Peptides against a protein of PDB entry 7RZF. Designs and how they scored, part 303

Target 1, 358 residues: chain A of PDB entry 7RZF
Amino acid sequence: PFQEEHLKQLYKIVPIKDIRNLYVTFPIPDLQKYYKSNPGHYLGHLIGHEGPGSLLSELKSKGWVNTLVGGQKEGARGFMFFIINVDLTEEGLLHVEDIILHMFQYIQKLRAEGPQEWVFQECKDLNAVAFRFKDKERPRGYTSKIAGILHYYPLEEVLTAEYLLEEFRPDLIEMVLDKLRPENVRVAIVSKSFEGKTDRTEEWYGTQYKQEAIPDEVIKKWQNADLNGKFKLPTKNEFIPTNFEILPLEKEATPYPALIKDTAMSKLWFKQDDKFFLPKACLNFEFFSPFAYVDPLHCNMAYLYLELLKDSLNEYAYAAELAGLSYDLQNTIYGMYLSVKGYNDKQPILLKKIIEKM
Target 2, 358 residues: chain A of PDB entry 7RZF as posed
Amino acid sequence: PFQEEHLKQLYKIVPIKDIRNLYVTFPIPDLQKYYKSNPGHYLGHLIGHEGPGSLLSELKSKGWVNTLVGGQKEGARGFMFFIINVDLTEEGLLHVEDIILHMFQYIQKLRAEGPQEWVFQELKDLNAVAFRFKDKERPRGYTSKIAGILHYYPLEEVLTAEYLLEEFRPDLIEMVLDKLRPENVRVAIVSKSFEGKTDRTEEWYGTQYKQEAIPDEVIKKWQNADLNGKFKLPTKNEFIPTNFEILPLEKEATPYPALIKDTAMSKLWFKQDDKFFLPKANLNFEFFSPFAYVDPLHSNMAYLYLELLKDSLNEYAYAAELAGLSYDLQNTIYGMYLSVKGYNDKQPILLKKIIEKM

## One batch from the design tools (peptide; made by RFdiffusion4, then SolubleMPNN)

Design b2_p27_7_s2 (from b2_p27_7, 11 letters changed)
Fold by OpenDDE base, seed 1:
Structure b2_p27_7_s2 (fold): chain B 358 residues (1-358), chain A 27 residues (1-27)
Amino acid sequence: as target 1 above (358 residues)
Amino acid sequence: MKIEVLTEEQRKFVEENKEYLELALRL
């Protein structure tokens, strides 16, 4: 549907809000019939990854990008888009060409490594978790959504089709990757910095914009994107829950936390969930140190320690969040507070990682 | 199909900027 005249275009858009967004978009074939393999989700997962060696990690290290999202979106009949959306910093706005170069370097890395079945399996497992514990949508919204989905999926699959990955299709992943090329790119930059520099008005909302052809030299620069040694595939997410067993409520379960262990060095309080009945737990640790708040120096040292600890744990934060785990570290007047929340199955793994960094 | 946003930050970012995403695709 897009002719060459619609490709290799740059749109400079003036927002009403003070935002700085980059949209790098690629027309792709309609993949709706391949929902069981969802190659766009696979690629979106990798391109949008936040772990070490990710695209976002490199762009954040340069101070150019705050967040990044990758994935597919429906287009008109017979095609879709693959989209990389970026929240730009003020500095990043000046380096859009280099940001896009890094995108193509990462895409080139994905081509070189080829489709990974283990990554597909992680996507499958994450989607299964998301489906199983999806919050109940508002009835009206849910009904309307189901009605829309019935056009695309068998009735028996309508409830699961958006989340159910069943088929690893490396051929489809490669096909989509082959569409993620500079010659197939459409770039939109949204920034107030384009105010007074536009020559067109959008018909629907009156948004001011400028359209420019991307120079052939820039396209060639992106086409010649080499392998950047900083880019790596993510490691396996060790935090994905696999056990969702809910233990029965004990007969002696108290409505309030009960002291179940009392020692000279520790007190343990426990309350079984009597309300939500989810395979989730909240682990809260209060550490007491007589030195934590003795003087301003010790207070500052304790603060610095926690900041360094948080920084050292950043490598796990994204993978934990994807898996429905979170942690929090805070200074207290008595020492420090640690909280680990989410699915109970892999909490011990995350807790161990935290303690190993302490 | 929605872009599957997996983090809260990413979800918030996509939702807050949905209008501009739609615009970028229509141009």
Scores: peptide ipSAE 0.428, ipTM 0.895, DockQ to the pose 0.598; fails the geometry check
Fold by OpenDDE base, seed 5:
Structure b2_p27_7_s2 (fold): chain B 358 residues (1-358), chain A 27 residues (1-27)
Amino acid sequence: as target 1 above (358 residues)
Amino acid sequence: MKIEVLTEEQRKFVEENKEYLELALRL
């Protein structure tokens, strides 16, 4: 168990690769027995969310962070870690204290809002989708994995225990949130900028690092984290599929795309899936404009338009991806290409969002 | 890190930096 002397520590680590990472870690109780509620996943989902009003959205807006992940990890016997990991920009490396302040402001927002059952339900639904459509693992790896998890789960649940959420436990969410405090923090910064500034060597790999106590003034600053009005809970993910019905193969199904609509302004080809039998679709749109490639000015305007369109769609990108939807937008010599891929159920919603921004 | 549903970017980020995560937790 981490003793008090192991808390409020800062580790400066020299990587081999040119990376800039921040790890903000919190010792938490062993939550393995609470796998049905998985409060660490709930918190990881919110802390790692990328939508408007998220921690990442704010940190990206400041130019400090590229990517953020939050979640639980197994520790030694009898405890776990909750970890917030971020990819730092060069500027972000200079603002680590402020980044962590924003983390505590977001955590304070989560405390103020309290546990949300609808968020748990979204996690449950996303996990159910992931379980239902998981790729077949290699038998050997799968067997070894199952053998390992049999130590933690009942035999009847072992195949599903990692995916299926069953119990909303707000008390456990609050319990974990109570551990996410500055007095319980361990910080590691990974950057080549620490080369030649370290005084310790890690025994296993010879990694150079420096350990420092986090100043009490910094801890107090984080303890006094206010409610930042920029932070908001995410909106409901409207892209989560609920209908997985596979339509029967039509008698006239062709092995190639058939032209099903031909007009002066549009042609439509359709091919039913005769191979995968998944509740997925791929929508491809090619837009033709005689002006798209007529001169360098029009080319640049078309490029800028597409970049602006992409930026305007960023608010949906994360939620869509979590729900197993994706889109792609590209300039072509004839105009623009749009693709929408993934589960078919909510594709019309995503497509509508794209069209509304066009 | 047991995170059940991640973006591909997040997944890649975790996997590429797994070594340093393990190190950070061991120190």
Scores: peptide ipSAE 0.424, ipTM 0.898, DockQ to the pose 0.555
Fold by OpenDDE base, seed 2:
Structure b2_p27_7_s2 (fold): chain B 358 residues (1-358), chain A 27 residues (1-27)
Amino acid sequence: as target 1 above (358 residues)
Amino acid sequence: MKIEVLTEEQRKFVEENKEYLELALRL
């Protein structure tokens, strides 16, 4: 385990590539025995969330961060790490202390709200979907992977243990949250801006770095992180599929799309899947307007309308993607194109949300 | 380690920066 002397450290690392990354890491107990509850995954899901009121949403609004990932990683024997990994903008590199303050404000919000069973259920359901529809790995690679996993899981559970959540353990979630404190933090910043400012070299790859103690005043600032009213728990993900039924192939199924509706205002083509046999669908809509491209003004108005529509749908984009749904909106020379793809079960919900914003 | 459900962007970010994450944990 890391001793006190290894905590509250800042590492400035020089990359080979032009990247700007922040790693905020916390030593945590070994949670391998709690794989059925996986409290680190629960916390990673919330800390890495991209919806309204999330940590990332606030940091993006300030122009400091592009993306964020939270989660647990295996360490040496007897401990793990919880890690928040951030892609920094050039401006974000100047505001690392404030970014970390916002992380602790979000963590404080999670403590105040307490563990939520519905969030655990969403994690469980998402992992179940991922397990059900995982690609078939090559037998040799799969056997080697399974042999490695057998060191951690019972033989009977080895096929499912990486995916399936079974036990809601609020006590373990709180225990991990109690380790996510400024006094336990290790910070690494990766940036070319540290070139020529380092005094150490890493033994394995020759990476240049500098190690500094984080000032006590900065630690105290993070310890005094208040509740930021901008941070909220996510809303329930409405797009997680629960029905995976595949309808039988119709006797009259054609190998090409058949025209099933023909009216003055609409044409509808349908093709049943005869190849993949997945509970997935593709909905494609082409909207025709004689005014869309009649002149440059109308063209610009149609463009602006679509950009505003896309912006208004951003609140659903992350939740849809996690649930294996996607949408696409494009301007065409005749009007607008809309596509909705993924698991068919919740496509009507996403389509309705899109139409309500139109 | 359990598989986490991430966006494609998040997954790409983790994979591209894996070496620096491992470094940050070893220091």
Scores: peptide ipSAE 0.445, ipTM 0.905, DockQ to the pose 0.489
Fold by OpenDDE base, seed 4:
Structure b2_p27_7_s2 (fold): chain B 358 residues (1-358), chain A 27 residues (1-27)
Amino acid sequence: as target 1 above (358 residues)
Amino acid sequence: MKIEVLTEEQRKFVEENKEYLELALRL
């Protein structure tokens, strides 16, 4: 267990690779016995969320962070870590204290809102989808993984335990949130900028690092993190599939796309899946405009339009991706191309959102 | 450890930096 002397520490680490990472870590109790509730996953989902009002959205808007992941990790016997891992920009490396302040502001927002059962249900549903459509791992890797997890789970649950959420435990969520405090923090910054500024060498790999106590004034600054009005809970993910029905192969199914609609304004080709038999679809749209490339002005307007459209859709991108949906928008010499791919159940919802922004 | 539902970018980021995460936790 980490003693008090191991808390409120800053580690400056020199990487071999040219990377800039921030690790904000919190020792937490061993939650392995609560795997059916997985309060760390609930918190990781919210802290790592990329939607409007998320931690990442704010940090990215400032140009400090590229990506963020939150979650629990197994530690030594008898404890775990909750970790917030951040990809820092060059500018973000200069603002680490403020980045961590924003983390504590977001955590304070989570405390103020309290545990939300609908968020737990969303995590449960996403995990169920991920389990159902888990790609077949390579047999060797799969066997090794199963052998490892047999130490932690009953044999009957070993295949599902990593994905299964069954019990909403707001008490455990609050317990973990109570451990996510500045007095319990360990910070590691990984950057080549620390080269020649280290005084220690790690014993296993010879990695150079410096350890420093985080100043009490900085800890106090983080302890006084207020409710930042920019932070809000995510909206419900409307793209999570619930229907996985596979339609039977039509008797007249062609190996190639068939023209099923031909009008003056539109042509539609359709091909049923005859190979994979998945509840997935690919929708591809080509839009033709006689004005798209008439002159340089129209070309620039078409480009600007698409960039604005992409920007306006960014609020849905993360939720769609988590739900196994994707979209692509491209300029073409004739106008615009749109593609929507993934689980077919909620594709109409995403397509409607795209069209409403057009 | 439970598998979290992550974006492809997030998964790539975690995998590429796994060694440094492990280091940060050992210190």
Scores: peptide ipSAE 0.445, ipTM 0.902, DockQ to the pose 0.493

Design b2_p27_7_s3 (from b2_p27_7, 14 letters changed)
Fold by OpenDDE base, seed 2:
Structure b2_p27_7_s3 (fold): chain B 358 residues (1-358), chain A 27 residues (1-27)
Amino acid sequence: as target 1 above (358 residues)
Amino acid sequence: MSIQVRTEEEKAFVEKNKEYLELALSL
């Protein structure tokens, strides 16, 4: 267990690669026995969320962070870490204290809202989908993995324990949130900007680093983190599939796409899946415009239109991706291409949102 | 359970920085 001397520490690490990373870490109790509720997964889902009002959305808007991941990691025997890891911009490297302040403001928002059963249900549903449609693993790797996890889970649950959430435990979520405090923080910054400013060398890899105590004034600043009105809980993910029915193969099913609609303004080709038998579809739309590539002005206007359209759809992109949906929008020499891929159940919802923004 | 990786971008980020994550936790 980390003693007080190991808390409120800042590590400045010199990388070999040109990377700028921030690790904000919190020692937490061993949560392995709580795998059925997985409070660390719940918190990692919210802290790592990319939608409007998320931590990442605000830090991106400041130009400080490109990517953010959050969650629990195994430590030594008897404890774990909760980790928030971000990819820092050059500007973000100058604002690490303010980035961490925003993290504590978001954590304070989570405390104020309390545990949400609907968020747990979304995590449960997403994990159930991931389990059901998991790709076949290589037999040797799979056997070795199963042998490893047999130490942690009952034999009957070993296949499902990593995926299937069963119990909503708001008490455990609150317990973990109570550990996510400035007095319990360990900060590591990885940047080449610390080259020649280190005084220690790590024994295993020879990595150069400096250890510093975080000033009490900075800890107090983070302890006094207010509610930032920009932070909001995510909205419900409307793209999570619930219907996984696979339609029977039609008697007239062709091995190639068949023309099922032919009009002056549209042609529709259809091919039923005869190979994968998944509740997935691929929708491809090619839009033709004689004006899209007639001159450089029209070409640039068509480009700008798609960039604006993509920007307007960005609020849905993350939620769709989490639900196993994706879209692609491209300029072509003939006009525009749209693709919608993934689970078929909620594709009409995503397609409608795209069309409404067009 | 490990850090949540849900997107290909997140996956690439975590994989690229795995060694430094281990270091940051061991110090």
Scores: peptide ipSAE 0.384, ipTM 0.910, DockQ to the pose 0.638
Fold by OpenDDE base, seed 1:
Structure b2_p27_7_s3 (fold): chain B 358 residues (1-358), chain A 27 residues (1-27)
Amino acid sequence: as target 1 above (358 residues)
Amino acid sequence: MSIQVRTEEEKAFVEKNKEYLELALSL
């Protein structure tokens, strides 16, 4: 267990690779016994959210952070960590104190809003989908994993324990959130910019680092983190599939795509899945324009159009990805290519949003 | 139970930097 002297510390670490990472870590109680409610998953879902009003959205808008992940990690016996890890830009490396301030502002927003049962339900539904449609793992690796987790879970639950949420426990969410405080923080910054500025060497790997106490004034600044009006809870994910019905294979199902519609303006090819039997589909659209590649000006306009279209769809990209949907937009010499892939249930919703932005 | 990875970008990021995560927790 970390003693008080291990808290409010800043570690400046020299990497071998050219990376810029920030780790904001909080010692938390062992949450293993609470796997049915998984309060760390709830908090990781929100803190690591990428949608509008998220922590990442704000930090990315400032050009300070590229990627953010959050969640719990196992520590030693009897404790865990909650970790917020970000990929820093060169500019973000200069604004680490302000980045962490924004983290505490977002955490303060979560305190102010309190635990949301609908967010828990969304996590539950997403995890249930992930469990039900989990890809086949390598048998040896899977068996070894299961053998390892048998120490933590009842035999009857060992397959489901990592996925199935059963209990909404707002008390446990608040308990973990109460540990996410500046007085309980450990900060590590990984950057080559610390080369020649370190005074310690890690024993196991020989990694050079410097340890510093975080100034009390900085801790106090983070403790006084106000509510930032830019931070909002995510909206409900409309792309989460609820219908998993698999249509029976048609008697006339061909092994190849069949032309099912032929008009002056469109051709439609269809292939029913005869191999995987999953509630998934791949929609592929090729749009033809006589102007797409007629000259360099039109080519550049078509490129700019797709970049603007992609940008206008960014608000849906993360929510779609979480729900197991994806889209792709590409320029072609004849026009544009669109693909929509994933669970078929909510594909029409995503497709409609794409078309409405076109 | 580990850091929540939900996107391919997040997965790539965590996998690329896992050594430094372990280090940051061990110091």
Scores: peptide ipSAE 0.354, ipTM 0.897, DockQ to the pose 0.657
Fold by OpenDDE base, seed 3:
Structure b2_p27_7_s3 (fold): chain B 358 residues (1-358), chain A 27 residues (1-27)
Amino acid sequence: as target 1 above (358 residues)
Amino acid sequence: MSIQVRTEEEKAFVEKNKEYLELALSL
């Protein structure tokens, strides 16, 4: 376990690659025995959320962060880490203290709202979907993984233990959240900007770094993190599939798309899945406009329209992706192409959202 | 149990930077 001397430390690391990363880490108790409730997964889901009112959304709006991931990781025996890792912009590298302040403001928002059973249920449902439809792992990698986790889980649960949430434990969520404090923080910044400013070399890889104590004034600033009114809990993910029924193959199913609707304004082609038998569909729409590419002005307007449409749909993109839905929008020489892919159950909801923004 | 990787962007980010994560935790 990290002693007090290892807390409230800042590590400035020189990478070989041209990267700018921030790691905000918290030593936490070993949560392995709580795999059925997985409180670290709950917190990682919220802290790593990308929707409106999320930590990432706010940090992106400031131009400081491109990507954010959060969650638990195994440490040495008897403890874990909770980690918030971000990809820093060049500007974000100058605002690391303020980025971390926003992290603590979001954590404070989570404390104020308390554990939400509906969020746990959403995590449970997402994990159940992921488990049910996980791709076949390479046998060698999978067997090695299973061998590793057999130390932690009963043999009967080893296949499901990483995915199956069974118990809502608000007490454990609060316990982990109580460890996410400035007093318990370790910060690492990875940037080439520290080249020639380091005084230590790591023994294994020869990585140059500098270790500094985080000033008490900075710790106090983070301790006094106010509720930021920009932070909100996510809304319920409306795209999570609940119906996985596979329709029987039609007797007249063709190996190629068949024209099932032909009108003056639309043609509809359909092909049933005869190979995979998954509760998934691929919807492809081609829109034709005689005006889309008539002249450079119309071409630019069609491009701008699509960019604005994509931007207006960003609020759904993350929730859709989590639920195994995706969409794509492209300009074509004749107009626009739209695709919606993934689980068929909630595709109508996503399609409706797209159409409402069009 | 690992950091949550739920998007392809997150996956690419974590995979690209895994060596520095291990380093940051080892110091």
Scores: peptide ipSAE 0.423, ipTM 0.919, DockQ to the pose 0.652
Fold by OpenDDE base, seed 5:
Structure b2_p27_7_s3 (fold): chain B 358 residues (1-358), chain A 27 residues (1-27)
Amino acid sequence: as target 1 above (358 residues)
Amino acid sequence: MSIQVRTEEEKAFVEKNKEYLELALSL
């Protein structure tokens, strides 16, 4: 376990690669025995969320962060870490203290709202989908993975333990959340900007770094993190599939797309999947406009329209991706291309959202 | 158990920087 001397530390690390990363880490108890409830997964889901009112959304709006990931990781000697890792912009590198303040404000929001069973249920459902439709791993790699997992889980659960949530344990969520405090923080900043400003070398890789104590004033600022009204819990993910029925192959199924509708305003081609047998579909739409490429002005307007449309759809992009849905919008010389891909069940919902923004 | 990777962007980010994550935890 980390002693007090190992807490409230800042590490400035010089990378070989041109990267700017922030790692905010918290030593936490070993949660392995709680795999059925997986409180770290719950917190990682929320802290790493990308929707409106999320930590990432706010940090992106400030221009400080590009990407954020959160969750638990195994440590040495029977403890774990909870980690928040962000990709820093150049500006974000100058605002690390403020970024971490926002992290603690979001954590404080999670404390104020308390554990939400519906969020747990979404995590459960998402994991169940991921488990059901996981790609077939290479046998050798899979065997080695399973052998490793057998050390942690009963044989009967070894295949499911990483995916299937069974128990909502708000007490454990609160327990982990209580460890996510400034007094328990370890901060690492990875940036080439620290080159020539380090005083230590890591023994294994020769990485140059500097270790500093985080000033008590800074710790106090983080401890006094107020509720930020910009932070909100995510809305329910409408895109999580629930129907996985695969329709039988039609007797007249063609090996190529068949024209099934031909009108003055639309043509529709359909190809039934005869290979993968997944509850997935690809919807592709070509929109034709005589004005799309008539002159440079119209081209620019069409471009701007698409950019605005994409921006207006950002609120759904993350939730759709979590649910195994994606969309793509492109300008074409004839107009616009739209693609919707993934699980077929909720594609109509996503398509409706897109159309409502058009 | 690992950090949650839920998007392709997150996946690329974590994969690119995994060495520094291990370093940050080892210090």
Scores: peptide ipSAE 0.419, ipTM 0.917, DockQ to the pose 0.646

